Peptides against a protein of PDB entry 4Y8H. Designs and how they scored, part 25

Target 1, 222 residues: chain A of PDB entry 4Y8H
Amino acid sequence: TTIVGVKFNNGVVIAADTRSTQGPIVADKNCAKLHRISPKIWCAGAGTAADTEAVTQLIGSNIELHSLYTSREPRVVSALQMLKQHLFKYQGHIGAYLIVAGVDPTGSHLFSIHAHGSTDVGYYLSLGSGSLAAMAVLESHWKQDLTKEEAIKLASDAIQAGIWNDLGSGSNVDVCVMEIGKDAEYLRNYLTPNVREEKQKSYKFPRGTTAVLKESIVNICD

## One batch from the design tools (peptide; made by RFdiffusion4, then SolubleMPNN)

Design b1_p12_8_s3 (from b1_p12_8, 5 letters changed)
Fold by OpenDDE base, seed 2:
Structure b1_p12_8_s3 (fold): chain B 222 residues (1-222), chain A 12 residues (1-12)
Amino acid sequence: as target 1 above (222 residues)
Amino acid sequence: SVADELLARTAA
């Protein structure tokens, strides 16, 4: 997995690859790793796919209830706190590594959370097996006061570095843009750089293409 | 086995 978050002048963007794996096996070529916690708060998940999905749904539900109870729009720091306390309670047994981002009445926010419940803050972040490939791009090209378009490009380039260089990452780039004063823009399959060409030949041959040269029936039951 | 665990867990 490669997941990234990048702050820009008026918001935050997160992005992810779309490969799911089971050891050396590609389980899903086009999985969704961007999860909605609330309308304007999204996260990207690395680690155990079931845990990332389940924990984000659980916190999303509790954030909605909290929002209704407080008569306030959800805050990214509330989601962060709920996630980290939940993950800490389970002592890293919930294998969720998250980049949490969003916009709320206090501004734009970008955080990361590890499975044991530690949290980080930054202007750009990467997690997953492709995080070093992504971070190489981020460290090379990140600057202060990015535009929306520059941030989307930077995030997408960082994910592509994971797609090309990390075995655990692959296929497509998903993006979610959260800009202050706007609705969140979820861009599923924003880039699809790995579309396979049409197979040039059929490998289906008529029966009898391989000649039967000899046949023998052997009784192997006593 | 480690292999069985890797196959049982879907990583994202």
Scores: peptide ipSAE 0.112, ipTM 0.623, DockQ to the pose 0.093; fails the geometry check
Fold by OpenDDE base, seed 4:
Structure b1_p12_8_s3 (fold): chain B 222 residues (1-222), chain A 12 residues (1-12)
Amino acid sequence: as target 1 above (222 residues)
Amino acid sequence: SVADELLARTAA
């Protein structure tokens, strides 16, 4: 997995690749790693896919209840705190590594969370097996006062670095943009750089192309 | 088994 977050002048962008793996096996070529905690708070997940989805849904539900109880729009720091306390309680056994980002009445925010419940803050972050590939791009091209377009470009370039250089990352780039005063913009498959070319030949043969050479009937109840 | 658990863990 490669996941990134990048702050820009009026918000935050997160992005992810779309490869899921089971050891050496590509389990899904186009999985979704961006999860909605609330309408304006999204996260990217690395680690165990089921855990990232489940924990974000759980905290999303509790954030909604908290928002209703407090009569306030949910805050990124509230989601961060709830996530980290939950993950800490389970001592890293919930394999969720998250970049949490969003906009709220206090501004735009970008954080990361590790499975043991530690948290970090930054203007740009990367996690997952492709994090170093992504970080190389981020460190090379990040600057202060990024525009929305520059931040989307930077985030997508960082994800592509993971796609091309990390075995655990691949296929497509998903993006979510959270700008102050706007709805979150979820861009599923924002880039699809790995569309397979049309096969030069079809291997769909007519039925009967392979001759039956032998038939045997075996009774398995004897 | 540990192998089954490893196979069941889809890493995103």
Scores: peptide ipSAE 0.109, ipTM 0.627, DockQ to the pose 0.087; fails the geometry check
Fold by OpenDDE base, seed 3:
Structure b1_p12_8_s3 (fold): chain B 222 residues (1-222), chain A 12 residues (1-12)
Amino acid sequence: as target 1 above (222 residues)
Amino acid sequence: SVADELLARTAA
């Protein structure tokens, strides 16, 4: 997996690759690793796919209830706190490694969470087996005061570094853009750089390609 | 088997 987050002047972008694996096997070529916690708070997940999906769904449900009880839009720091407390309770046995990002009434935010419940903050972050490939791109090209378009490009270039150089990453780039004062923009398969060409061979041979040498009809009913 | 458990875990 390669997941990234990048802050820009008026919001935050997250991106992910679309490969899932089972040891050396590609289990899914086009899985979704971007999860909605709330309308304007999204996360990217690395680690155990079932755990990332389940924990984000659980916290998403509790954030909705919290928003209703408080009559307030949900905050990214509330989601962060709920996630870290849940993960810490399970002492790293829930294999969720998350980049959590969003916009709320206090501004734009970008955080990471590890399975043991530690949290980090930054203007750009990467996680997963492809994180070093992604970070090489981020460290080379990140600058302050990025535009939305520059941040999307930087995030997608960082994911592509994982796709091309990490065995655990592959196929496509998914993106989610969260800009202040706008709805979240989820861009499923924003880039599809691995479309397979037409197969040169077909294994559909004409009928009769294998000769019939002998036929026999046997009645097995008494 | 350990192999079966590894195959049951999908990594993202």
Scores: peptide ipSAE 0.115, ipTM 0.598, DockQ to the pose 0.092; fails the geometry check
Fold by OpenDDE base, seed 1:
Structure b1_p12_8_s3 (fold): chain B 222 residues (1-222), chain A 12 residues (1-12)
Amino acid sequence: as target 1 above (222 residues)
Amino acid sequence: SVADELLARTAA
């Protein structure tokens, strides 16, 4: 997995690759690693796919209830706190490594969470097996005061570094853009750099291509 | 087996 988050002047972008693995096997070539916690709070997940999905859904549900109870829009820091307390309680046994990002009435936010419940804050972050490949791009090209377009490009270039250089990463780039004062923009398969060329020939032969040369019927009851 | 455990865990 390669997941990244990048803050820009008016919001935050997260991005992910789309490969799922089971050891050496590619289980899914086009999985979704970007999860919605709330309409304007999204998460990218690395680690155990089931755990990343389940924990984000659980916290998403609790955030919705909290929002209703408080009559307030969900806050990224509330999601962060709920996630880290939950993960810490399970002492790293829930294999979720998350980049949590969003916009709320207090502004734009970008955090990471590890399975043991530690949290980090930054203007750019990467996690997963491709994180070093992504970070090489981020460290080389990140600057202050990024535009939305520059941040999307930087995030997608960082994910591509994972796609090309990390065995655990592959296929496509998914992006979610969360800009202050706008709806979240989920860009499923924003880049599809691994589309296979059209097959030149079909090996689906007509029925009867292989001739029956001999047939015998044997009664097994005599 | 280790193989079975690896197959049981889908990593993102």
Scores: peptide ipSAE 0.115, ipTM 0.630, DockQ to the pose 0.101; fails the geometry check

Design b1_p12_8_s4 (from b1_p12_8, 4 letters changed)
Fold by OpenDDE base, seed 5:
Structure b1_p12_8_s4 (fold): chain B 222 residues (1-222), chain A 12 residues (1-12)
Amino acid sequence: as target 1 above (222 residues)
Amino acid sequence: SIGDELAARTAS
């Protein structure tokens, strides 16, 4: 997996690749690694796919209840705290590594969470097996005061670095843009750089292509 | 179990 988050002047973007693996096997070529916690709070997940999905759904449900109870829009820091406390309780046995981002009444936010419940903050972050490939791009091209378009490009370039260089990453780039004062923009398959061309040849040969070289009839009752 | 196969999917 390669997941990234990048802050820009008026919001935050997260992006992910779309490969799921089981050891050396590509299990899914186009999985979704971006999860909605709330309408304006999204998460990218690395690690155990079931754990990332389950924990984000659980916290998403609790955030909705909390929002209704408090009569307030959900905050990214509330989601962060709930995720952190949940993951810490399970001492890293829930294999969720998350980039949590969003916009709320307090502004735009970008955080990361590790399976043991530690959290980081930054203007740009990467996680997953492709994180070093992504970080090489981020460190080379990140600057202050990115535009939305520059941030989307930077995030997508960082994911592509994982797609091309990390065995655990592949296929497509998914993006979610969370801009202050706007609805979240989920861009499923924003880039599809691995579309396979039509196969030039078929392995379906007509019957009789392989000649019979020898035939023998054996009576098994003698 | 079906659960074990799902758990083995690493979105690494």
Scores: peptide ipSAE 0.043, ipTM 0.611, DockQ to the pose 0.069; fails the geometry check
Fold by OpenDDE base, seed 1:
Structure b1_p12_8_s4 (fold): chain B 222 residues (1-222), chain A 12 residues (1-12)
Amino acid sequence: as target 1 above (222 residues)
Amino acid sequence: SIGDELAARTAS
């Protein structure tokens, strides 16, 4: 997996690749690694796919209840706190590594969370097996005061570095843009750089193409 | 085991 987050002047973007693996096997070529916690709070997940999905759904549910109870829009720091406390309680046995981002009444936020419940903050972040490939791009091209378009490009370029250089990453780029004062923009398959060309020939041969060379009937009953 | 690796779909 390659997941990234990039802050820009008026919001935050997260992006992910779409390969799922089981050891050396590609289990899914086009899985979704971007999860909605709330309408304006999204996360990208690396690690155990079931754990990333389950923990984000659980916290998403609790955030909705908390929002209703407090009559307040969900905050990224509330999601961060709930996630880290949950993950810490399970001592890293929930294999979720998350980039959590969003916009709320306090502004735009970008955080990362590790399976043992540690958290980081930054203007750009990467996680997953492709994180170093992504970080090479981020460190080379990140600057302050990015525009939305520059941040989307930077994030997608960082994911592509994972796609091309990390065995655990592949296929497509998914993007979610969270801009202050706007709805979240989920861009499923924003880039599809690995579309295979149409197969030139069919291997479906007519019946009888393979000749029967010999036939024998054996009685197996006495 | 190889079976355990197959059971754990990793979004890596």
Scores: peptide ipSAE 0.045, ipTM 0.603, DockQ to the pose 0.101; fails the geometry check
Fold by OpenDDE base, seed 2:
Structure b1_p12_8_s4 (fold): chain B 222 residues (1-222), chain A 12 residues (1-12)
Amino acid sequence: as target 1 above (222 residues)
Amino acid sequence: SIGDELAARTAS
């Protein structure tokens, strides 16, 4: 997995690749790693796919209840706190590594969470097996006061670095843009750089293409 | 463990 978050002048963008793996096997070529916690708070997940999905859904449900109870729009720091406390309680056994981002009445926010419940804050972040490939791009091209378009490009370039250089990452780029004063913009398959070309030849041959050189019938009844 | 990662669908 390669997941990234990038703050820009008026919001935050997160992005992810779309490969799911089971060891050396590609289990899903187009999985969704961006999860909605609330309308304006989204999360990118690395680690165990089931854990990232389940924990984000659980916290999303609790955030909705909390929002209704407090009569307030959900805050990114509330989601962060709920996630980290939950993950810490399970002592890293929930294999979720998350980039949590969003906009709320206090502004735009970008955080990361590790499976043991530690948290980080930054203007740009990467997680997953492709995180170093992504970080190489981020460190090279990040600047202060990014525009929305520059941030989307930077995030997508960082994900592509994971797609091309990390075995655990691949296929497509998903993006979610959270801008202050706007609805979240979820861009599923924002880039699809790995569309397979049509097969040039058929591997379906008529019966008899392979010659039978010898036939033997063996009776195996005792 | 590395073995658990083989059985689990990892988003890594």
Scores: peptide ipSAE 0.041, ipTM 0.601, DockQ to the pose 0.110; fails the geometry check
Fold by OpenDDE base, seed 3:
Structure b1_p12_8_s4 (fold): chain B 222 residues (1-222), chain A 12 residues (1-12)
Amino acid sequence: as target 1 above (222 residues)
Amino acid sequence: SIGDELAARTAS
């Protein structure tokens, strides 16, 4: 997996690759690694796919209830706190490594969470087996005061570095853009650089290609 | 363990 987050002048973008693996096997070529916690708070997940999905759904449900109870829009720091406390309680046995990002009444935010419950903050972040490939791009091209378009480009280039250079990453780039004062833009398959061409040959032979040479009826019942 | 890696679907 390669997941990234990049802050820009008026918001935050997260991106992910779409490969799922089981050891050396590609289990899914086009899985979704971006999860909605709330309408304006999204996360990208690395680690155990079931754990990333389940923990984000659980916290998403509790964030909705908390929002209703407080009569306030959800805050990214609230989601961060709930996630880290849950993960810490399970001492790293829930294999969720998350980049959490969003916009709320206090502004735009970008955080990371590790399975043992530690958290980091930054203007750009990467996680997963492709994180070093992604970080090489981020460290080379990140600057202050990025535009939305520059941040999307930087994030997608960082994911592509994982796609091309990390065995655990592959296929497509998914993007989610969270800009202050706007709805979140979930861009499923924003880039599809690995579309397979049509196969040159078909192995669907005409019926009767293999002739019946012999037939025998044997009674195998008493 | 390596066995756990083979059994679990990973998004990493």
Scores: peptide ipSAE 0.046, ipTM 0.593, DockQ to the pose 0.128; fails the geometry check

## One batch from the design tools (peptide; made by RFdiffusion4, then SolubleMPNN)

Design b2_p13_1_s1 (from b2_p13_1, 8 letters changed)
Fold by OpenDDE base, seed 3:
Structure b2_p13_1_s1 (fold): chain B 222 residues (1-222), chain A 13 residues (1-13)
Amino acid sequence: as target 1 above (222 residues)
Amino acid sequence: SALAARRAKAIFY
């Protein structure tokens, strides 16, 4: 997995690759690693697929209840605190590694969470097996005061570095843009750089290509 | 081991 987050002048962008694996096997070529916690708070997940999805859904439900109880829009720091306390309680046995980002009445925010419940803050972040490939791009091209378009490009270039250089990453780039004063923009398959060409041969042979040499009916019940 | 067999079934992102 390669996941990234990048802050820009008026918001935050997160991005992810779309490969899932089972050891050396590609399980899904086009999975979704971006999860909605609330309308304007999204996360990208790495680690155990079931744990990342289940934990983000659980905290998303609790954030909705908290928003109704307080009569306030949910805050990214509230989601961060709920996630870290839950993960810490399970001592890293819930294998969720998250980049959490969003916009709220206090501004735009970008955080990371590890499975043991530690949290970090930054203007740009990467996690997953492709994180070093992504970070090489981020460290080379990140600057202060990025525009929305520059941040989307930087995030997508960083994910592509994971796609090309990390065995755990592959296929497509998903993006979610959270800008202050706007709805979140979820861009599923923003880039599809790995469309397979048509196979050179068809394996649909005519019926009868393999001859039937013998037929027999055997009763297997007495 | 039973633990190794369980890990082989998990899907990772």
Scores: peptide ipSAE 0.468, ipTM 0.768, DockQ to the pose 0.743; fails the geometry check
Fold by OpenDDE base, seed 1:
Structure b2_p13_1_s1 (fold): chain B 222 residues (1-222), chain A 13 residues (1-13)
Amino acid sequence: as target 1 above (222 residues)
Amino acid sequence: SALAARRAKAIFY
């Protein structure tokens, strides 16, 4: 997996690749690694697929209840704290590694969370097996005061570095843009750089192409 | 181990 987050002047973008694996097998070529915690708070997940989905759904549900109880829009720091405390409680046995990002009444936020419950903050972050490939791009091209378009490009270029260089990453780039004062923009398959060309020939032969060389009827009753 | 077998069966992102 390659997941990234990049802050820009008026918000935050997260991006992910779309490969899932089961050992040496590609389990899904086009899985969704971007999860909605709330309308304006999204996360990207790496690690155990089931754990990332389950923990983000659990926290998303509790964030909704908290929002209703407080009569306030959800805050990224509330989601961060709930995720951190939950993951820490399970001592890294929940294999979720998350980039959590969003916009709320306090501004735009970008955090990462590791399975043991540690958290980081930054203007750009990467996680997963492709994180070093992504970080090489981020460290080379990140600057302060990025535009929305520059941040989307930087995030997508960083994910592509994972797609091309990391065995755990592949296929497509998904993007989610969270801009202050706007709805979240979920761009499923923003880039599809691995579309296979049309097959030049079919291996579907006419029926009867395989000759029957011999037939025999055997009675199995004595 | 059963734990290794469980990990080998998990789908990863």
Scores: peptide ipSAE 0.466, ipTM 0.766, DockQ to the pose 0.805; fails the geometry check
Fold by OpenDDE base, seed 5:
Structure b2_p13_1_s1 (fold): chain B 222 residues (1-222), chain A 13 residues (1-13)
Amino acid sequence: as target 1 above (222 residues)
Amino acid sequence: SALAARRAKAIFY
């Protein structure tokens, strides 16, 4: 997995690759690793697929209840705290590694969470097996005061570095843009750089293409 | 059947 988050002047973008794996096997070529916690709070997940999905749904549900109870829009820091406390309680046994981002009445936010419940803050972040490939791009091209378009480009380039260089990453780039004063823009398959061309030949050969070279009848009964 | 829903812990993102 390669997941990234990048802050820009008026919001935050998160992006992810779309490969899931089962050991050396590609389980899904086009999975969705971007999860909605609330309308304007999204996360990207790495680690155990079931744990990332389940924990984000659980916190998303509790954030909605909290929002209704408090008559307030959900805050990214509330989601962060709830995720952190939940993950810490399970001492890293819930294998969720998350980049959590969003916009709320207090502004735009970008955080990361590790399975043991530690959290980081930054203007740009990467997680997953492709995180170093992504970070090489981020460290080379990140600057202050990015525009929305520059941040989407930077995030997508960082994900592509994972797609091309990390075995755990692949296929497509998904993006979610959370801009202050706007609805979240979920760009499923924003880039599809691995579309396979039509196969030049059929692999269905006529019967008899593989010749029988030798035949022997062996009696194996006594 | 309960067997079909094995989201095996073995699937990673």
Scores: peptide ipSAE 0.478, ipTM 0.765, DockQ to the pose 0.394; fails the geometry check
Fold by OpenDDE base, seed 2:
Structure b2_p13_1_s1 (fold): chain B 222 residues (1-222), chain A 13 residues (1-13)
Amino acid sequence: as target 1 above (222 residues)
Amino acid sequence: SALAARRAKAIFY
């Protein structure tokens, strides 16, 4: 997996690749790794697929209840705190590694969470097996005061570095843009750089295409 | 021979 987050002048972008794996096997070529916690708070997940989906759904439900109870829009720091406390309680046995981002009445936010419940803050972040490939792009091209378009490009370029260089990453780029004063923009398959060409020929030959030239019976019993 | 049923490795992102 390669997941990234990038802050820009008026919001935050997260992006992910779309490969899931089971050891050396590609389980899904076009999975969704971007999860909605609330309308304006999204996360990208790496690690155990079931744990990332389950924990984000659980916290999303609790954030909705909290929002209704407080009569307030959900805050990214509330989601961060709920996620980290839950993950810490399970001592890293819930294999979720998350980039959490969003917009709320206090502004735009970008955080990361590890399975043991540690958290980081930054203007750009990467996680997953492709994180170093992504970070090489981010460190080379990140600047202050990014526009929305520059941040989407930077995030998508960083995900592509994971797609090309990390075995755990592949296929497509998904993007979610969270801009202050707007609805979240979820861009499923924003880039599809791995479309396979049509097979030029059929490999199904009629039975008997290969002639039997010789046959011999060998006794293997002494 | 303990056929350690290779626990189907979890699906990872």
Scores: peptide ipSAE 0.496, ipTM 0.777, DockQ to the pose 0.482; fails the geometry check

Design b2_p13_1_s2 (from b2_p13_1, 8 letters changed)
Fold by OpenDDE base, seed 1:
Structure b2_p13_1_s2 (fold): chain B 222 residues (1-222), chain A 13 residues (1-13)
Amino acid sequence: as target 1 above (222 residues)
Amino acid sequence: SALEARRAKAIFY
């Protein structure tokens, strides 16, 4: 997996590749690693697929209840705190590694969470097996005061570095843009750089191409 | 270990 987050002047973007693996097997070529915690708070997940999905759904549900109870829009720091406390409780046995980002009444936020419950903050972050490939791009091209378009490009370039160089990453780039004062923009398959060309030939041969060499009928009744 | 075997069978992102 390669997941990234990049802050820009008026919000935050997260991006992910779309490969899931089961050992040496590609389980899904086009899975969704971006999860909605709330309308304006999204996360990207790496690690155990089931754990990442389950924990984000659980916290998303509790965030909705909290929002209703407080009559306030959800805050990224609330989601962060709930996630880290839950993960810490299970001592890293829940294999979820998350980049959590969003916009709320306090502004735009970008955090990361590890399975043992530690958290980091930054203007750009990467996680997953492709994180070093992504970070090489981020460190080379990140600057302060990015525009939305520059941030989307930087994030997608960083994910592509994972796609091309990390065995655990592949296929497509998904993006979610969370800009202050706007709805979240989920861009499923923002880039599809691995579309296979049309096959030159078909292996569907005319019926009868394979000759029957011998046929026998055996009675099984005594 | 059984735990390692379970992890090896898990789908990863």
Scores: peptide ipSAE 0.455, ipTM 0.794, DockQ to the pose 0.841; fails the geometry check
Fold by OpenDDE base, seed 5:
Structure b2_p13_1_s2 (fold): chain B 222 residues (1-222), chain A 13 residues (1-13)
Amino acid sequence: as target 1 above (222 residues)
Amino acid sequence: SALEARRAKAIFY
């Protein structure tokens, strides 16, 4: 997995690749690693797929209830706190590694969470097996005061570094843009750089293409 | 171990 988050002047973008794996096997070529916690709070997940999905759904449900109870729009820091406390309680046994981002009445936010419950904050972050490939791009091209378009490009370039260089990453780039004062823009398959061309040849040959040189029938029963 | 067996079968992002 390669997941990234990048803050820009008026919001935050997160992006992910779309490969899931089972050891050496590609389980899904086009899975969705971006999860909605609330309408304007999204996360990208790495680690155990079931754990990332389940924990984000659980916290998403609790955030909705909390929002209704408090009569307030959900806050990214509330989601962060709920996630980290839950993960810490399970001492890293819930294998969820998350980049959590969003916009709320207090502004735009970008955080990361590790399975043991530690959290980080930054203007740009990467997680997953492709995180170093992504970080090489981020460290080379990140600057202050990014525009929305620059941030989307930077995030997508960082994900592509994972797609091309990390065995755990592949296929497509998904993006979610959370801009202050706007609805979240979920861009499923924003880039599809691995579309195969039409196969040049058919591998289904007519019957008889392989010649039978000889045939014998032998009785094996007494 | 049960943990190792689970890890080997788990789908990862």
Scores: peptide ipSAE 0.446, ipTM 0.787, DockQ to the pose 0.804; fails the geometry check
Fold by OpenDDE base, seed 3:
Structure b2_p13_1_s2 (fold): chain B 222 residues (1-222), chain A 13 residues (1-13)
Amino acid sequence: as target 1 above (222 residues)
Amino acid sequence: SALEARRAKAIFY
């Protein structure tokens, strides 16, 4: 997996690749690694697929209840705290590694969470097996006061570095843009750089290519 | 171990 987050002047963008694996096997070529916690709070997940999905859904449900109880829009730091406390309780046995981002009444936010419950803050972050490939791009091209368009490009370029260089990453780029004062923009398959070309041969042979030479009926009942 | 066998079959992002 390669997941990234990048802050820009008026919000935050997160992005992910779309490969899932089962040992040496590509399990899904176009999975979704971006998860909605609330309408304006999204996360990208790495680690055990089931754990990342389940934990984000659980916290998303609790954030909705909390929002209703407080009569307030949910805050990114509330989601962060709930995720952290839950993951820490399970001592890293829930294999979720998350980049959490969003906009709320206090502004735009970008955090990361590890499975044991530690958290980080930054203007740009990467996680997953492709994180070093992504970080090489981020460190080379990140600057202060990025525009929305610059941040989307930077994030997508960083994900592509994972796609091309990390065995655990592949296929497509998904993006979610969270800008202050706007609805979140989820861009599924924002880039699809790995469309397979047409196969040179078809294995659909004419019927009868392999002849039936003999038929026999054997009674296996006593 | 049973844990190792379970991990070997897990799907990862």
Scores: peptide ipSAE 0.443, ipTM 0.772, DockQ to the pose 0.816; fails the geometry check
Fold by OpenDDE base, seed 2:
Structure b2_p13_1_s2 (fold): chain B 222 residues (1-222), chain A 13 residues (1-13)
Amino acid sequence: as target 1 above (222 residues)
Amino acid sequence: SALEARRAKAIFY
């Protein structure tokens, strides 16, 4: 997996690749690794697929209840706190590694969470097996005061670095843009750089295409 | 280990 987050002038963007694996097997070529916690708070997940999906759904449900109870829009820091406390409780056995981002009444936010419950903050972040490939791109091209378009380009380039260089990453780029004062923009398959070309020939041949040229019987018993 | 066996069967992002 390669997941990234990048802050820009008026919001935050997250992006992910679309490969899931089962050991050496590609389980899904086009899975969705971006999850909605609330309308304006999204996360990208790496690690155990079931754990990432389940924990984000659980916290998303609790955030909705909390929002209704407090009569306040959900905050990214609330989601962060709930996620980290839950993960810490299970001492890293819930294999979820998350980039959490969003916009709320306090502004735009970008955080990362590890399975043991530690958290980081930054203007750009990467996680997953492709994180080093992504970070090489981010460190080379990140600057302050990015525009929305520059941030989307930077995030997608960082994901592509994972797609090309990490065995755990592949296929497509998904993007979610969360801008202050706007609805979240989920861009499923924003880039599809791995479309297979049409097969040139059929590999089904008639029986007898390969002739038997010689046959011999050998006795192997004494 | 049981953990390793489980990890080998799990789907990962």
Scores: peptide ipSAE 0.439, ipTM 0.769, DockQ to the pose 0.721; fails the geometry check

